# Peptides against a protein of PDB entry 5HOI, part 193

Target 1, 351 residues: chain A of PDB entry 5HOI
Amino acid sequence: FRYMPFSPAGTPFGFTDRRYLTMNEVGYVSTVKNSEQYSITVSFFDVGRFREYHFEDLFGYDLCFLNEKGTLFGQSKTGQIQYRPHDSIHSNWTKIIPLQAGERITSVAATPVRVIVGTSLGYFRSFNQFGVPFAVEKTSPIVALTAQNYRVFSVHYSQFHGLSYSLSELGTSSKRYYKRECPLPMSLPNINSDMKKDANLDYYNFNPMGIKSLFFSSYGDPCIFGSDNTLLLLSKWRSPEESKWLPILDSNMEIWKMSGGKETTDIHVWPLALAYDTLNCILVKGKHIWPEFPLPLPSEMEIRMPVFVKSKLLEENKAILNKKNEIGADTEAEEGEEDKEIQIPVSMAAE

## One batch from the design tools (peptide; made by RFdiffusion4, then SolubleMPNN)

Design b1_p20_7_s1 (from b1_p20_7, 14 letters changed)
Fold by OpenDDE base, seed 1:
Structure b1_p20_7_s1 (fold): chain B 351 residues (1-351), chain A 20 residues (1-20)
Amino acid sequence: as target 1 above (351 residues)
Amino acid sequence: EKKKKEEEELFEKVKKAVAR
């Protein structure tokens, strides 16, 4: 296993000179390789609220986190971080995170009030929005971070224990844990089944955990979207005994439903955010599971807990078709069985 | 060609079923 730099919804270069460093509901950050340098562009979905900006990156930033107030950049090997406010009123700041030999920054997160740095050795470093340090904590190795306001959702990896998560609140004087290194019931990418396609191997080498994104919902619940294309939401996290992960969307099942029951391998959901009852996402066409350039417009997918068994729906529809053919002999329905839209029951909304 | 057209029609069907 290799600790790779993680950013929410970041994409690999693949065979191109450009990639997305991160994307979410606010916008998307792209980097283009220009010889030994990089050109970074910070773009926004709300062009009326924000102005796109770019700068030359001499450091090769491989970590990014975008919020409504600024962009945090990081270099996983050197430990350099930079915060760039979107406004011209606040100054940019740069800091070097001290790294031990072989330690890497694995993830960074930023809110309007906190900056968080996680490392491959499990150093959790917290700062204010001006880069003033609060604390350093030693945890299990951090593989992913996201943050909203004062709350931090962290994903950890141990070779012995697999994936775990923490949910914490970063006050001024202390860190409070709601969850501390609890088991994360997310499937890891299956190298033997999924890596038969070169594109999947390239993505695995970029992101070996298969975490496409993690974010907080609009209600402040931790969300994670794995390699299985299932959106997990941490429900009732304020009540330690009642807290559970809910599979609130199987995006493969929703694509299958929207297709009329046709199997496809060339339509992919790329997660951005969860706003109320809708997954904000990029609908990707093609071989690659990630968006290419230019970025398509976001789409909204209604969240629906996967309660239906696909095989049963197919059997029920076959039984309905057979009964219709027994009753209605005279209409020339030469339309092949494969083109008939499957009647899918109204899915219950996630409670 | 036929398969690529069917995949494109399928993508446009899904793309119409999602909200924007």
Scores: peptide ipSAE 0.326, ipTM 0.877, DockQ to the pose 0.785
Fold by OpenDDE base, seed 3:
Structure b1_p20_7_s1 (fold): chain B 351 residues (1-351), chain A 20 residues (1-20)
Amino acid sequence: as target 1 above (351 residues)
Amino acid sequence: EKKKKEEEELFEKVKKAVAR
């Protein structure tokens, strides 16, 4: 296992000279290789609220976090970070995070009030929005970070314990834990089943944990979207004993439903954010599970708990077809029937 | 060509379903 730099909904270069460093509900950050340099573009979905901007990157930033006030960049190997406000009123700032031998920055997060840096050795570093340090804490190795306001959702990895998570609040005087290195019930990428396609291997090499994104919902609940394409939401996190992960969307099942029960390998959900009861996402067409260029417009997918078993729906539809064929004895059974759209009952589609 | 058209029609169907 190697610790790789993680950014929410970041994409690999693949066979191209360009990738997305990060994307969410605010916008998307792209980087293009120009010889030994990179050109970074910060783009927004709300073009009325924000203006796209670009700059030359001489450092090769491989970490990014976008919020409504600015963009945080990081270089995993050198420890350099840069914060760029979207407005021209506030100054950009740059600093170097001290790294030990072999240590990497694995994730960065930024809110309007906090900057967070996590490392492969489990150093959790907190700053204000101006890069003034608050604290350094030693945790289990950090593999992913997201933050909203003063709250931080961190994912940790141990070779012995697998994935864990923490939920903390970064006050002015102290860090409060709501959850501290609790087990995270997310499936890791299955190397044996999923790696049969070169595109899946490229993505695995870029992101070995298979965490496509993590974010806070509009209600402030931690969300994670893994390699299984299931959106997990941490419910009741304010009550430590009542807290549970809820599978609130199986995006593969939803694509299957919306396709009329057709299996497809060329439609993928790429998560951006959870707004109320809808997953903001990119619908990706093609062999790659990640969006290419140009970025498609975001789509909204309603959250639905995966209560239905695909096999039962297929059996019920076969039983309905068989009953129709028993009643309709005089209509020639045209052989092409395997491609018929499975009628999913509207009640089962709405639950 | 036929398969590519069917995949495109399927994608447009899913895209229309998500936009509702």
Scores: peptide ipSAE 0.325, ipTM 0.873, DockQ to the pose 0.713
Fold by OpenDDE base, seed 5:
Structure b1_p20_7_s1 (fold): chain B 351 residues (1-351), chain A 20 residues (1-20)
Amino acid sequence: as target 1 above (351 residues)
Amino acid sequence: EKKKKEEEELFEKVKKAVAR
């Protein structure tokens, strides 16, 4: 296992000179290799609120976190971080995070009030928005971070314990835990099944945890989107005993439903954010599970708990079709067996 | 070519369903 730099919804280079460092509901950050340098562009979905900007990156930033106030960059090997406010009123700042031999920054997060750095040795470093340090804590190795306001959702990895998560609040004087290194019931990428496709190998080498993204919902609930394309939401996290992960969307099932029950390998959901009851996402066409360039417009997918089984829906539709044929109802044309759309009951689509 | 067209039509169908 190798610790790789994680950024929310970041994409690999693949065979290209360009990738997305991160993307979310605010926008997307791209980097392009220009000989020995990188050109970074920070783009926004709300072009009326924000102005796109670019800069030359001499450091090769491989970590990024975008929020409504600025962009945090990090270099996993050197420990360099840079915060760039979107507004020119506030100055950019840089800092070197001290790293031990072999230590890497594995993830960074930024809110309007906090900057967080996580490392492969489990160093959790917190700063204010101006880069003033608060504390250093040693945790289990950090593989992913996200933050909203004062709250931090961290994912940890241990070779012995697998994935765990923490949910914490970073006050001015103290860190409060709501959850501390609790088991994370997320499936890891299955190397044996998925590696038969070259596109999956490239993504696995980029992100061996298969965490496509991790964010807070609009209600402030931790969300994670894994390699299984299931959106997990941490419900009732304020009550330690009642807290549970809810599978609020199986995106593969939703694509299957929307296709009329056609199996497809060339339509993928790329998660951006959860706003109320909708997953903001990029609908990706093609062999790669991640968006290419140019970035398609975001789409909104309603969240739905996976209550239905494909086999049962297929059997029910087959039974309905057989009954229609037995009743001798009119010769609606021989539309070939392949084009029979599964009528998903609208009620099952709205619940 | 036919498969690619069918995949395109399927993608546009899914895209229209998500946009509703």
Scores: peptide ipSAE 0.324, ipTM 0.874, DockQ to the pose 0.729
Fold by OpenDDE base, seed 2:
Structure b1_p20_7_s1 (fold): chain B 351 residues (1-351), chain A 20 residues (1-20)
Amino acid sequence: as target 1 above (351 residues)
Amino acid sequence: EKKKKEEEELFEKVKKAVAR
């Protein structure tokens, strides 16, 4: 296993000279290789609120986090971080995070009030928005971070215990835990079954945890979107005994329903954010599970708990077709049974 | 070509379903 730099909804280069460093509901950050340099562009979905900007990156930033006030960049190997406010009022700042031999920055997060750095050795470093340090904590190895306001959602990995998560609040004087290194019920990518396609191997080498993104919902609930394309939401996290992960969307099931029951491997959901009851996402067409260039417009997908079993829906539709064939002996041609659109009952779309 | 067209029609179907 190798710790790789993680950024929310970041994409690999693949066979191209360009990738997305991160994307979310605010916008997307791209980087283009230009010889030994990189050109970084920070783009926004709300072009009326924000102005796109670019700069030359001499450091090769491989970590990024975008928020409404600025962009945090990081270099996983050197420990350099840079915060760039979107406004011209606040100055950019740069800092070097001290790294031990073999240590990597694995994830960074930034809110308008906090900057967080996580490492492969489990160093959790917190700063204010001006890069003033608060504390250094030793945790299990950090593989992913996101933050909203003062709250931090961290994903940890142990070779012995697998995936865990923490939910914490970074006050002015102290860190409060709501959850501390609790088991995360997310499946890791299966190398043997899923790696039959070269595109899956490229993505696995980029992101071995299969975490496509993690974010806080508009209600402030931790969300994670794994390699299984299921959106998990941490419900009732304020009540330690009642807290549970809810599978609130199976995006493969939703694509299957929207296709009329056709299995497809060339339509993918790329998660951006959860706003109320809708997953903001990019619908990706093609072999790669991640968006290419140019970035398509975001789409909204309603969250729905996976209550339906595909096999039952297929059996019910087969039974309906058999009954229609018994009643209608009229000779219209054998158009192959495989192309018949599955009617999903409308009553099940309204609950 | 036919398969690519069918995949495109399927993508546009899904895209229209998400936009509703």
Scores: peptide ipSAE 0.322, ipTM 0.873, DockQ to the pose 0.711

Design b1_p20_7_s2 (from b1_p20_7, 14 letters changed)
Fold by OpenDDE base, seed 3:
Structure b1_p20_7_s2 (fold): chain B 351 residues (1-351), chain A 20 residues (1-20)
Amino acid sequence: as target 1 above (351 residues)
Amino acid sequence: SKKKEEEEKLFEKVKAAVAK
């Protein structure tokens, strides 16, 4: 296993010279490889609120976090970080994070009030928005970070225990934990099942945890979107004993419903944010599970708790067809069995 | 190809069911 740099909704280069470093509800950050240099562009969905900007990257930034006030960049190997405010009133700043031999920055996060750096050795480093350090804490190895205001959602990985998560608040004087290295009930990518397509192997090499994104909802609840394309929301996190992960959207099932029960491998949901009861996402067309260039306009998927299992519906529909055939209805068996559009019951299509 | 046109129609069907 190798710790790879993680950024929310970041995409691999694949066979191209360009990728998205990160994207969310605010916008998207792209990088283009130009020989030994990179050109970075910070683009926004609300073009009236923010002006697109670009700069030359001589460091090869492989970590990024975008918020409403600025963009944080990081270089996983060198430990360089840069914060670039969107507003020209505030100055850019650069810092080197001290790394041990073999240590990598694995994730970075930024809010208007905090900068967070997580490493492959489990160093959790906190700063203010000006890069002034608050503290260094030793945790389990950090693989992903997101933050909203003073709150940090961190994902940890142990070779012995798999994935865990923490939810903390970075006050002025102290860090408070709401959750500390609790088990994360997210499936890791299965190399044997999921890696049958070369495109999935390329994505796995880029992101071996399969975490497509993590964010806070508009209500301030931690959300994670894994390789299984299920959106998990942490409910009741203020009450440690009542806290639970809710599978609030199976995006594969929603695509299947919206298709009219057709199997497809060329439609993918790429998560951006959770706003109220809708998943803000990019609907991706093609073989790659991630957005290509140009970026499509965002789309909103309504949150629905999956009450039914697709396999049970398939079995029930097959049993209904078999019963019709036993009753001697001379329905000519048109041999095209595999591509039959499954009628979703209107009640289940409305759920 | 006919398959590509069917995949395109399916994508537009899904895209029309998703709010913008």
Scores: peptide ipSAE 0.307, ipTM 0.858, DockQ to the pose 0.701
Fold by OpenDDE base, seed 2:
Structure b1_p20_7_s2 (fold): chain B 351 residues (1-351), chain A 20 residues (1-20)
Amino acid sequence: as target 1 above (351 residues)
Amino acid sequence: SKKKEEEEKLFEKVKAAVAK
């Protein structure tokens, strides 16, 4: 097994000189080979909010994470990371992550408040948005990271135990675990079945875990999209005993339905984000399961799960909170109520 | 080819069924 650099929704070069380093709901980062150099472009879906920018990459960044405030780049072999704010107010910063012999940075994540680096030896390194280090923790080997605000979703791999996940919060003084190296019920790519198509071999060599992307939903739930094209959502993660992975979308089944029950092998879903009850994704046409250039416009795929109950309960809870605020009840109670898990009544969870 | 044109029509059908 070889640890490969992972970035959310990153694509291989294939037979081309260009690839996407990462993409999500904010935008997409592309890199083009130019002799011994790379040309990186950071593009956005909301062109009114953000301006596309470009720079020359002399390091060959193979890791990337995009958020609303900046882009984190990493070089898996050298340990170099660079953070680039999208605005001109904050300066770019660069840091070298110390790596042991044979160690690789396997994933990086960045929020407006945290930078996270994970390695093939299981070093979990946390920083603030300015690259000031908080801690170094030793975990099982990290294969993927995503983060939202202070929360980190990490995927780990062990040769003995397969895939596991952690969900943690990176406060200023301490790391809290909601989940710590719990089993991840995601299917790994099956080399014998999937390798019948050369296009799948190239993707497997790029991403041997088959994790197309991982993100937090708009509700702050960890999501993962594997090689089986099933979107898994971690429900009830605040309640350790009630926490479960929900298969909220089979994208192959949805494509099959939308086709009118025709078998197709050249339509693929490429995940970007989960916003409320819709999977933001790229519909890919062709032999490759990943988007080519130019990037198609995003599409929204509706999720038929009882997410409608969660949205209504969130709106009702927000409406109750707003009514409490209008009545002049003490504001100190609010930050602690937003982080309560919405209990779905048993009657509404059975419809 | 006719097959490629059918695959294209199928893709446009799926793309039209997904919200933009």
Scores: peptide ipSAE 0.313, ipTM 0.869, DockQ to the pose 0.477
Fold by OpenDDE base, seed 4:
Structure b1_p20_7_s2 (fold): chain B 351 residues (1-351), chain A 20 residues (1-20)
Amino acid sequence: as target 1 above (351 residues)
Amino acid sequence: SKKKEEEEKLFEKVKAAVAK
């Protein structure tokens, strides 16, 4: 096994000189290899809000994270990171992350308020948006990161324990854990079955974990999309004992239904983000499971939670409502609106 | 080829189903 640089929805070069470094709901970052240098383009889906920009990359950035305020770049081997605001108000900054012999940056994430760097030795480095360091923590080896606001979803890999995850909040003074290195119930790519197609081997060599993307939903729930094309959402993460991964979408099953029950080998879902009730994704046509150039327009795939999961969530929501009604009305504790767990709409539960 | 045209029709069918 080799730790590879991971970026959300990043694509391999394959047989081409170009790839996507990352993509999400905000946009997509592409890199083109020009001899010994790279040309990076940061493109946006909302062309009215953001202006596309490009620059020459002399470092060979292989890590990227895009948010609404800027783009974080990283070089896995050298430890160089660069943050580029989309606006011209804030300056770009560059930093070298100190790496040990054989250590690699495996993932980077950025929010408007935090920059996070994860390494193959499990060094978790946190910074503010200006590159001022907060802390260095040693965890299990980090293979993937995403972040929203102050929250960080990290995926870890151990040769002995497999995949684990952490969910943490990076306050001003301290890191809070909601989940710390808990087992991640994700299937790893099956080399023997899936690698019969050369296209799958290229993708496996690029991303051995098969994590196509990870993101936070619009409501701040950790989401992960693996090689099995199932979208997992971490439900009830505020309650450690109640926290569970929900298979909220089987994209292969949805493609199968939409096709009219035909097996398809040439239609793939490439995940971008999770909205309220839709997976923002690229529908990929062809042999490669990843989008090629030019990037197709995003599509919205409706979340079809399994009926047995919908029913349980309805029962659990009723049980929570009943418990709130049994605890008498007198404590108007204004629990701020931000702490409302996703109530799955009654409308999604009525089908 | 006929197969490629069938794959294309299938893709457009899926794409039209996701856009609803």
Scores: peptide ipSAE 0.308, ipTM 0.865, DockQ to the pose 0.475
Fold by OpenDDE base, seed 5:
Structure b1_p20_7_s2 (fold): chain B 351 residues (1-351), chain A 20 residues (1-20)
Amino acid sequence: as target 1 above (351 residues)
Amino acid sequence: SKKKEEEEKLFEKVKAAVAK
């Protein structure tokens, strides 16, 4: 196993001179190899709100995180990070993260208020948006980070325990954990089954964990999209005892349904974000599971929870309704028809 | 090839289903 730099929805170079460093609901960051240099472009889906910009990268940034206020870049080997606000009112800043021998920055995240750096030795470094440090914590080795506002979703890897996750809030004075290094029930890439296609080997070498992306939902729930193409959402994370991972979308199953029950090997979902009840994604055509250039327009895939999860949600909703009725709350639950698509109850989002 | 045209039609069908 080798720690590789991870960025949300980042793509490998493959046989090309270009790749996406990251992409999400805001936009996409691309890098092109120009001899010994790189040219980075920060592009946006909302071209009316944001202006595309580019710059020459002399450092070879291999880590990126895009948000609504700026882009964080990182170089996994040198420890260099750069934050570039989208608005020219705020200055760019650069910092060197001190790395030990063999240590790598494995992941970076940025919000309008926080910058987070995670390393292969489990150093979790937090900064404000101006690169002023708050703290350094040692955790299990960090393999992925995402952040929304003050919240951080971190994925950790241990040789003994596999994948774990943490959910934390980065206040001004202290870090609060909602979840700390809890088991992450995500399937790892199966080298023996998946490596039958050379394209999958290239992706595995780029991303050995198979985490295509991780993000917070629009409701602030941690989401992860693994190599199995299942979107997992962490529900009830405020109640550590009740917190559970929900498989809210099997994208392979949805492609299969949309195809009319045909096996497809050349249609892939590339996750961007979860907005309300839709997965914002790129539909990829071809042998590669990742988008090539030019980037297709995003698509919205409705969340269709698997029937076994739908049944549990119905039972839980019935149990909640029965408890409300026992408490004398006359909520006329309209007996809606059995075939109504069970939306993830807003009450399961952001508890 | 006929196979590539079928794959293309299938992709456009899926794309049109996700855009609804």
Scores: peptide ipSAE 0.312, ipTM 0.865, DockQ to the pose 0.508

